# Peptides against a protein of PDB entry 5KEZ: the designs that were tried, part 217

Target 1, 320 residues: chain A of PDB entry 5KEZ
Amino acid sequence: NVAIYNPFRPWWERYQPVSYKLCTRSGNEDEFRNMVTRCNNVGVRIYVDAVINHMCGNAVSAGTSSTCGSYFNPGSRDFPAVPYSGWDFNDGKCKTGSGDIENYNDATQVRDCRLTGLLDLALEKDYVRSKIAEYMNHLIDIGVAGFRLDASKHMWPGDIKAILDKLHNLNSNWFPAGSKPFIYQEVIDLGGEPIKSSDYFGNGRVTEFKYGAKLGTVIRKWNGEKMSYLKNWGEGWGFVPSDRALVFVDNHDNQRGHGAGGASILTFWDARLYKMAVGFMLAHPYGFTRVMSSYRWPRQFQNGNDVNDWVGPPNNNGVI

## One batch from the design tools (peptide; made by RFdiffusion4, then SolubleMPNN)

Design b2_p24_2_s2 (from b2_p24_2, 10 letters changed)
Fold by OpenDDE base, seed 4:
Structure b2_p24_2_s2 (fold): chain B 320 residues (1-320), chain A 24 residues (1-24)
Amino acid sequence: as target 1 above (320 residues)
Amino acid sequence: SWGEEQRAKYLASRERLKELAKKL
């Protein structure tokens, strides 16, 4: 991914890829392979956060300022380490003046235009699908168990399916023969927009952002909410079917005081309430559960927003 | 800087999501 130095190595640089090389702040491919092997040998499975909707931001300067030193040029859409070129992006397909998503009530814009300036891949093309599948299959062959698909709301469900149909079975050294990768998709559906979580059920599980938001209001006792109201927790509260849901109390985005869920989201900053929420989540049968592991950073609030929400995990001069 | 611009875009996007969350 792009190496950003202003601010100094923010966490979100990881979501601006310039190649599919397994070479980042976290280590190189050999180290990753070693970790996957050691984890699998003791029954711990690895799921990769796969950024496949886009490459880096269009405003990033061309050069070799990347975690693996690969050259890239956002201006010309040149990513030779893949390789991608101008033919592999939705620049001509997006109809907005800016090239960015301008109206989230237009599903076509949401899927064909750039998310906050991130160069949008033309996932309709078999070439692009195959490059992504090659990346994911390499990981499968290493021994990963599945994937989180980042920014799934911004990809056409059919394009995702086409990629998934190219995937290998899991590595038989650790998984039963014929096992399929576990897929869960980040889709932010809080209602009021045309794209729905149900559009993605055919590809795998989806994130249920209503879960953490509603649980937060209950645990905080906002608006007269009571724990006893959780008797019909799950589908009874309007959530997606349990077998399609990935549930969580917080994630890396809404932990930082913004994003889906708003102020109701509980985090480790409110330790007592957070433990109550996580404990309830783990005890309740609804959905597939995900528990957050995070870190402290020096928060600085201005106008209700943390201006240091970019701060990444503890590191040694950028290396984790 | 280009990094600051990317951050600004990200923040703007997240503020939108925050507003949407108020509708829950």
Scores: peptide ipSAE 0.032, ipTM 0.687, DockQ to the pose 0.823; fails the geometry check
Fold by OpenDDE base, seed 2:
Structure b2_p24_2_s2 (fold): chain B 320 residues (1-320), chain A 24 residues (1-24)
Amino acid sequence: as target 1 above (320 residues)
Amino acid sequence: SWGEEQRAKYLASRERLKELAKKL
């Protein structure tokens, strides 16, 4: 991914890929392979956060300022380490003036235009699908158990399916023969927009962002809500079917006060309420549960926003 | 910095989701 130095190595630089090389602040490919092996050997499975919707921001300077030193040129859409070229992006398909998503009520813009300047891959192209599949298959062959598909809302479900159809079975050294990768898709559906979580059920599980948002309101006793109302928690609250849901109290985005859930989201900053929420989530039989492991950072609020929301995990001069 | 500007744009898009959450 791109190496950002101002601010100094923010967490979100990881979501700006310039290659599919397994060479980042977390380590190199050999170290990753070693970790996966060690984890698998004790029954701990690895799921990769796969960024496949886009490459880096369109305004990032060309050069070799990346975690693995790979050259890239956003201006010319040149990513030779893949390789991608200008033919592999949706620049000509997006019809907005900026080239970015401008209207989230337009599903075509949401999927064909750039997410906040991130160069949008032409996932309709078999070449692009194949390059992504090659990346994911390499990970599968290393021994990962599945994937979180980042920014799935911004990809056509059919394009995702086409990629998934190219995937290998899981590595038989650790998984039964014929096992398929576990797929869960980040889709933010709180209602009010045309893209629905149900559009993606055919590809795997989806993130249920209503879960953390609504649980937060209940635990906080907002709007007269009571714990007793959680008796029919799950589908009874309008959530996606349990077998399609991946549920969580918070994630990296809304833990920073951004994205789905707003102020209702409970985090480790409110330790007591957070423990209640996580405990309830783990105890109640709905969805596939995900527990957050995070870190504290020096929050500084200005005009209601944390200006330090970029801060990444503890590191030694950028090295994790 | 440019990086901050990019993130600011991203966050602005995500802020829309906060408003949607209020309707739940």
Scores: peptide ipSAE 0.038, ipTM 0.699, DockQ to the pose 0.897; fails the geometry check
Fold by OpenDDE base, seed 1:
Structure b2_p24_2_s2 (fold): chain B 320 residues (1-320), chain A 24 residues (1-24)
Amino acid sequence: as target 1 above (320 residues)
Amino acid sequence: SWGEEQRAKYLASRERLKELAKKL
């Protein structure tokens, strides 16, 4: 991914890829392979957060300022480490003046235009699908069990399906023969927009962002909410079907006070209430559960916003 | 810096999501 130095190596640089090489501040490919093997050997499975909707931001300077040292040129849409060129992006398909998503009530813009300046890949092209599938298949062959698909809301469900149809079965060294990768898709659907979580049910599970938001209000006793109202928690609260839901109390975005859920989201900063929420989630039979593991950072609030919400996880390699 | 500008755009997008969350 792109190496960002101002601010100094933020967490969100990881979501700006310039290649599909497995070398980041988290480690190199050999280290990753070693981790996957060791985890699988003790029954811990690995699911990769796969960024396949886009490459890096359009405003990033060309050069080799990346974790693997790969050259890239956002201005010319040149990513030779893949390789991608100008023909592999949705620039000509997006009809907005800026090239960015301007209206989230327009599903075509949401899927064909740039998310906050991130160069949007033309996933309709078989070439692009194949390059992504090759990346994911390499991970499958290493021994991962599945994927979180980042920014799935910004991809056409049919394009996702086309990629998934190219995937290998899981590695038979650790999984039963013929096993398929576990897929869950990040789709932020809080209602009121044309793109729905149900559009993606055919590809795998979907993140249910209503879960953490509503659970937070109940645990906090906001708006007269009571624990007794959780009798029909899940589908009874308007959430997606249990067999399509991936549920969580918080994620990396809303843990930092921005994203779906707002101030209702419980995090480790509110330890007691957070443990109550996580305990309830694990005890209640709805959806596939995900527990957050995060880190502390030096929060500095200015005008109600943490100006240090960019701080990434601790790192001591000083090189990558 | 260009990185901060990109982050600002990201945050603006996330603020919209917070507004949607108020409807829950």
Scores: peptide ipSAE 0.027, ipTM 0.674, DockQ to the pose 0.876; fails the geometry check
Fold by OpenDDE base, seed 5:
Structure b2_p24_2_s2 (fold): chain B 320 residues (1-320), chain A 24 residues (1-24)
Amino acid sequence: as target 1 above (320 residues)
Amino acid sequence: SWGEEQRAKYLASRERLKELAKKL
């Protein structure tokens, strides 16, 4: 991914890829392979956060300022380490003046235009699908168990399906023969927009962002909500079917006050209430559960917003 | 680095998601 120095190595630089090389601040490919092997050998499975909707921001300077030193040029859409060129992006398909998503009520814009300047990959192209599949298959062959698909809302479900259809079975050294990768898709569906979580059920599980938001209101006792109202928790609260749901109390975005859930989201900053929420989630049978492991950062609120919401994980001068 | 304009757009998009949460 790109190496961002202003601000200094933010967490979100990880979501601006310039190649599919397993060479980041977390380590190199050999170290990753070693970790996957050690985890699998004790029954711990690895699921990769796969950024396949886009490459880096269009305004990032060209050069070799990346975690693996790969050259890239956002201005010319040149990513030779893949390789991608201008033919592999949706610049000509997006019809907005800025090239960015301007109207989230237009599903075509949401999927064909840039998410906040991130260069949008032309996932309709078999070449692009194949490059992504090669990346994911390399990970499968290493021994990962599945994937979180980042920004799935911004990809056509059919394009995702086309990529998934190219995937290998899981590595038989650790998984039963014929096992398929576990897929869960990040889709933010809080209602009121044309793209729905149900559009993606055919590809795998989806994130249920209503879960953390609603649980937060109940645990906080907002609006007269009571624990007794959780008797029909899950589908009874309008959530997706349990077998399609990946549930969580918080994630990296809404832990920072971003994204779905707003102020209702419970985090480690609200330690007591957070423990109650996580305990309830783990005890209740609804959905596939995910527990957050994060870090503390020096929050600084200005006008209700944390100006340090960019702060990445603990590091030594950029090295994790 | 990530340009100031992109940062502004990113923040704006995240604020939009906060507003969507009010629909719950």
Scores: peptide ipSAE 0.025, ipTM 0.662, DockQ to the pose 0.689

Design b2_p24_2_s3 (from b2_p24_2, 15 letters changed)
Fold by OpenDDE base, seed 3:
Structure b2_p24_2_s3 (fold): chain B 320 residues (1-320), chain A 24 residues (1-24)
Amino acid sequence: as target 1 above (320 residues)
Amino acid sequence: SFGEEFAAKYRESQKRLQELAKKL
């Protein structure tokens, strides 16, 4: 991915790929392979956060400022380490003036335009699908158990399916023969917008962001909410079917005051309430549960925003 | 810098979701 130095190596640089090389702040491919093997050998499975909707920001300077030193040129859409070129992006499909998503009530913009300037891959193209599949299959062959698909609402479900249909079975050294990768898709559906979680059920599980948001209000006793109202928690609260839901109290975004859930989201910063929420989540049968493991950073609020929301995990000069 | 500009843009995009969450 792109190496960002101002601010200094933010967490979100990981979501700006310039190649599919397994060479990042976390280590090289050999180290990753070793980690996956060691984890699998003790029954811990690895799921990769796969960034396949886009490449890096369109305004990033061309060069070799990347975690693996690969050259890239966002301006010309040149990513030779893949390789991608201008033919592999949706620049011509997006009809907005900026090239970015401008109206989230327009499903075509949401899927065909750039998310916050991130170069949007033409996932309709078999070439692009194949390059992504090759990346994911390499990971599968290493021994990962599945994937979180980042920014899934920004991809057409059919394009995702086409990629998934190219995937290998899981590595038989650790998984039963014929096992398929576990897929969960980050789809933020809080209602009120055209993209629906149900559009993605055919590809795997989806993130249910209503879960953390609503649980937060209940635990915080906002708006007269009571624990007794959790009697029909899950589908009874309008959440997606349990067998399609991946649930969590918080994620890296809303932990920083961002995105889905807003101020209701409970995090480790509110330790007591957070433990209550996580405990409830783990005790309740609804959905597939995900527990956040994070870190403290020097929060500095200005005008309601943490100016240090970019801070990544503890590191040694950018290397974890 | 790109990083600062991107961060600002990202925060703005996230505010949309925050507003939606308030309507839940």
Scores: peptide ipSAE 0.651, ipTM 0.960, DockQ to the pose 0.900
Fold by OpenDDE base, seed 5:
Structure b2_p24_2_s3 (fold): chain B 320 residues (1-320), chain A 24 residues (1-24)
Amino acid sequence: as target 1 above (320 residues)
Amino acid sequence: SFGEEFAAKYRESQKRLQELAKKL
């Protein structure tokens, strides 16, 4: 991915890929393979956060300032380490003046335009699908159990399906023959916008962001809500079907005060309430559960926003 | 800088979701 130095190596640089090489601040491919093997050998499975909707920001300077030293040129859409070129992006398809998503009520913009300047891949192209599938298959062959698909809301469900149809069965060294990768898709559906979680049910599970938001209000006793109201928790609260839901109390975004859930989201900053929420989540049968493991950072609020929301994990001069 | 500009865009996009969350 791109190496960003201002601010200094933010967490979100990880989501600006320039190649599909397994070479990042977390380690190299050999180290990753070793970790996967060690985990699998003790029954711990690995699920990769796969960034396949886009490459890095369009305004990043060309060069080799990346975690694996690969050259890239966002201006010309040149990513030779893949390789991608200008033919592999949706620049001509997006009709907005900026090239970015400007109206989230327009599903076409949401899927064909750049998310906050991130170069949007033309996932309708078989070439692009194949390059992504090759990346994911390499991981499958290493021994991963499945994937979180980042920014799934910004991809057409059919394009995702086309990629998934190219995937190998899981590695038979650790998984039963014929096993398929576990797929869960990051889709933020809080209502009020055209893209729905149900659009993606055919590809695998989806993130249910209403879960953490609503649970937070209940545990915080906001709006007179009571724990007793959780009697019909799950589908009874308007959530997606349990067998399609990936549920969590918080994620990296809303832990930083961002996005889905707002101020209701419980985090480790509110330790007691957070433990209550996580305990409830793990005890309740609804959905597939995900538990957050995070870190503290020096929060600095200005005008209600943490100016240090970019801070990544503890590191030694950029090396994790 | 690119990083600062990107961060600003990202925060703006996230505020949209915060407003939607208030309607739940």
Scores: peptide ipSAE 0.642, ipTM 0.958, DockQ to the pose 0.887
Fold by OpenDDE base, seed 1:
Structure b2_p24_2_s3 (fold): chain B 320 residues (1-320), chain A 24 residues (1-24)
Amino acid sequence: as target 1 above (320 residues)
Amino acid sequence: SFGEEFAAKYRESQKRLQELAKKL
C-alpha cells in the first residue's frame, strides 16, 4: 500500500493498495505464511480483509513510496505491479464532475465513482476480476479460510459474484476437500439510502452495523432502553437474517467515533460496559460473531473530535 | 498534504453515516 507520512503512517493507509504483494507493516509474505500455518495447525482460521474495490487515492504522488517499494502513478492510473492501467478504472463510467461519489442516494455513483478519492476499479472487466481472483487465490492457497470484502456496497453484487466464482477450493491440508472460502461483505446499511444489505446476500454474509449501535444504546440504558427488551434480539429488532449477519460490538471505524453507530458504540475505552456487550453478543445465538482486538492511542479531543483518530497500531518494524 | 486532505474527505463521509445512525 501507499506509505503516508503526514500524518505518520496512519491506519487507513492500509486501505490504499498499489499492488497485491504481501508485504506491509504487518509483515512480509513469509511471515504471513508462517502465521497462517501455525494458526491452522491449532484450529484457528484466518480471514483476510481484502481491498478489491479500489486502489490508492487519485491525488497521491507518483513514485515508489509504498510498503513493497512498487512503483505506481495514480495520475495516469498506472499500477505496473498488478498490472493495471487507465483501461482498468471507472473514470469514464463515473459521471460526476469531481470523479468522486457526490450523492449517496444515487446507487450508480456509489458503485462507479471514487470513494473519497480512491481510484475505482472497473470490476465489470474480466481482466480486473481475474487479477483480483489471482490475489485471493494466492491467499487461499497459502491456507486462509475466507475474506472480508472491504467497501462491498461500492461494488456491484454481480461483479463480486463473478470474482467469487473464480476462487479455488480451500487448501486441503487443513480443510475438507471441496470447501469454499467463507465470505462476509462490509455493507453499511442503516436505511435511508438505495443500496441494501439484501443486495449482497447471494455472495455471502454481510455486516450488520445496526447491531453494535443498538446494543450500545441498550447497555448504556439510553432512551429508557432495558436489557429485557433484548428478548427478541436479532430479526425482531429489524436486523438482517441471522444466517446472513456478521455481528460485532465495534470496529476500527466506529471505535474512533466514526461511521455507523456514533456515540452509542461501546469500545474498550468503556471497559465494563464493553465487556457486558461482548459477553452478551457471544452468548446470544444471533449472527456470526466477531470480537475486536485493538490498541490504545493518545486520544486528543478537540471540539468533540479526536484529532489523533489516524494513529495506527503499534509497530516495531518502522522501515517499511 | 494528501494525508490531511484525505482525512478530511474520510471524516466527511463518516459524518454522513453518523447522521443516519442517529435515525435508528
Scores: peptide ipSAE 0.624, ipTM 0.954, DockQ to the pose 0.867
Fold by OpenDDE base, seed 2:
Parts: sequence; C-alpha cells; structure tokens
Structure b2_p24_2_s3 (fold): chain B 320 residues (1-320), chain A 24 residues (1-24)
Amino acid sequence: as target 1 above (320 residues)
Amino acid sequence: SFGEEFAAKYRESQKRLQELAKKL
C-alpha cells in the first residue's frame, strides 16, 4: 500500500493498495506464512481483510513510496506490480463531475465512482477479476480460512460472485478437503439508501451495523430502553437473518466516532459498558460474532472530532 | 497534503453515515 507521512503512517493507508504483494508494515510474505502456519497449528484461523474494490487515492503522487517499494502512478492509473492500467478502472463509467461518489441515492455512482477519491477498479472485467482471484487464491494456498471484503457496497454483487467462483478450496493441510473460504462482506446498510445488505446474501455473510448501534442504546439505557427488550434480539429487531449476519459491538471506524452507530457505539473507552455489550453478544445466539482488539491513542477533540482519529497501532517509526 | 485532504474527505463521508444512524 501507499506510505503516507502526513499524518505519519495513518491506519487508513492500509486501505490504499498499490499491489497485491504481501509486504506491508506488518511484515513480509515469509513472516505472514509463518504466522498463518503457527496459528493454524493451534486452531486459530486467519481471515484477511481484502481490499479489492479500489486501489490508492487518485491524488497520491507517483513513485515508489509504498510499503513494498513498488512503483505506481495514480494519475495514469499505472500499477505495474499487478499489473493494472487505465483500462482496468471505472473512470469512464462514472459520470459525476468530480469522479467521486456524490449521491449515495444513486446506486450506479456508489458502485462505479470513486469512494473518497480511491481509484475504482473495473470489476466487470474478467482480467480484473482474475487478478483479484489470483491474489486471494495465493492467500488461500498459504492457509487463510477466508476473507472480509472491504467496501462491498461499492461493488456489484455479481462481480463479487464472479471473483468468488474463481477461488480455490482451502488448504487441505489444515482444512477438510473441499472446504470453501469463509466470506463476510462489509456492507453498511442503515436504511434510506438504495443499496441493501440483502443484495449480497448470495455471496456470504454481511456486516450488520445496526447491531452495535442498537445494542449501545440499550446498554446505555437511552430512550427508555431496557435489557429485557433484548429477548427477541436479532431478526426481531429488524436485523438481517442470523445466518447472514456478522455482528460486532464496534469496529475501527465507529471506535473513532466515524460511520454507523453514532454516539451509541460502545468501545473500550467505556470499559464497563463495553464488557457488558461484548458479553451479551457472545452469549446471545444471533449472527457470527466478531470481537474487537484495539489500542489506546491520544485522542484530541476539536469541534466534536478527534483530530488524531488517524492514529494506527503502536509502531516503531512506522513499522508495527 | 494528500493525507490531510483524504482525511477530510473520509470524515465527510462518515458524517453521512452518522446522520443515517440517528434515524434508526
């Protein structure tokens, strides 16, 4: 991915890829293989956060300022380490003036235009699908158990399916023969917009962002809500079917005051309430559960926003 | 800088989601 130095190596640089090389702030491919092997050997499975909707920001300077030193040129859409070229992006398909998503009520913009300036891959192309599948299959062959698909609402479900159909079975050294990768898709569906979580049920599980938001209000006893109301927690609260849901109390975005859930979201900053929420989530039989492991950072609020929301995990001069 | 500009865009996009969340 791109290396950003202002601010200094923010967490979100990880979501701006310039190649599919397994060479990042966390280590190289050999170290990753070693980690996967060690984890699998003790029954801990690895799921990769796969960034396949886009490459890096369109305004990033060309050069070799990346975690693996690969050259890239966002201006010309040149990513030779893949390789991608201008033919592999949706620039001509997006009809907005900025090239970015401008109207989230327009599903075509949401899927064909750039998310916050991130170069949008043409996932309709078999070439692009194959390059992504190659990346994911490499990970599968290493021994990962599945994937979180980042920014899934920004991809056409059919394109995702086409990629998934190219995936190998899991590595038989650790998984039963014929095992399929576990897929969960990040889809932020809070209602009021055209893209729905149900559009993606055919590809795997989807994130249910209403879960953490609503649970937070209950645990905080907001709006007169009571724990007893959680008796029908899940589908009874309007959430997606349990067998399609991946649930969580918080994630990296809303932990920083961003995204879905607003002020109701519970985090480790409110330790007591957070433990209650996580405990409830793990005890209640709804959805596939995800527990957050995070870190403290020096929060500085200005006008209601944490100006240090960019801070990534503890590191040594950018190396984790 | 790019980083600062990107951060601003990101925050703006997240604000949209926050507003939607208030309607839940």
Scores: peptide ipSAE 0.636, ipTM 0.957, DockQ to the pose 0.856

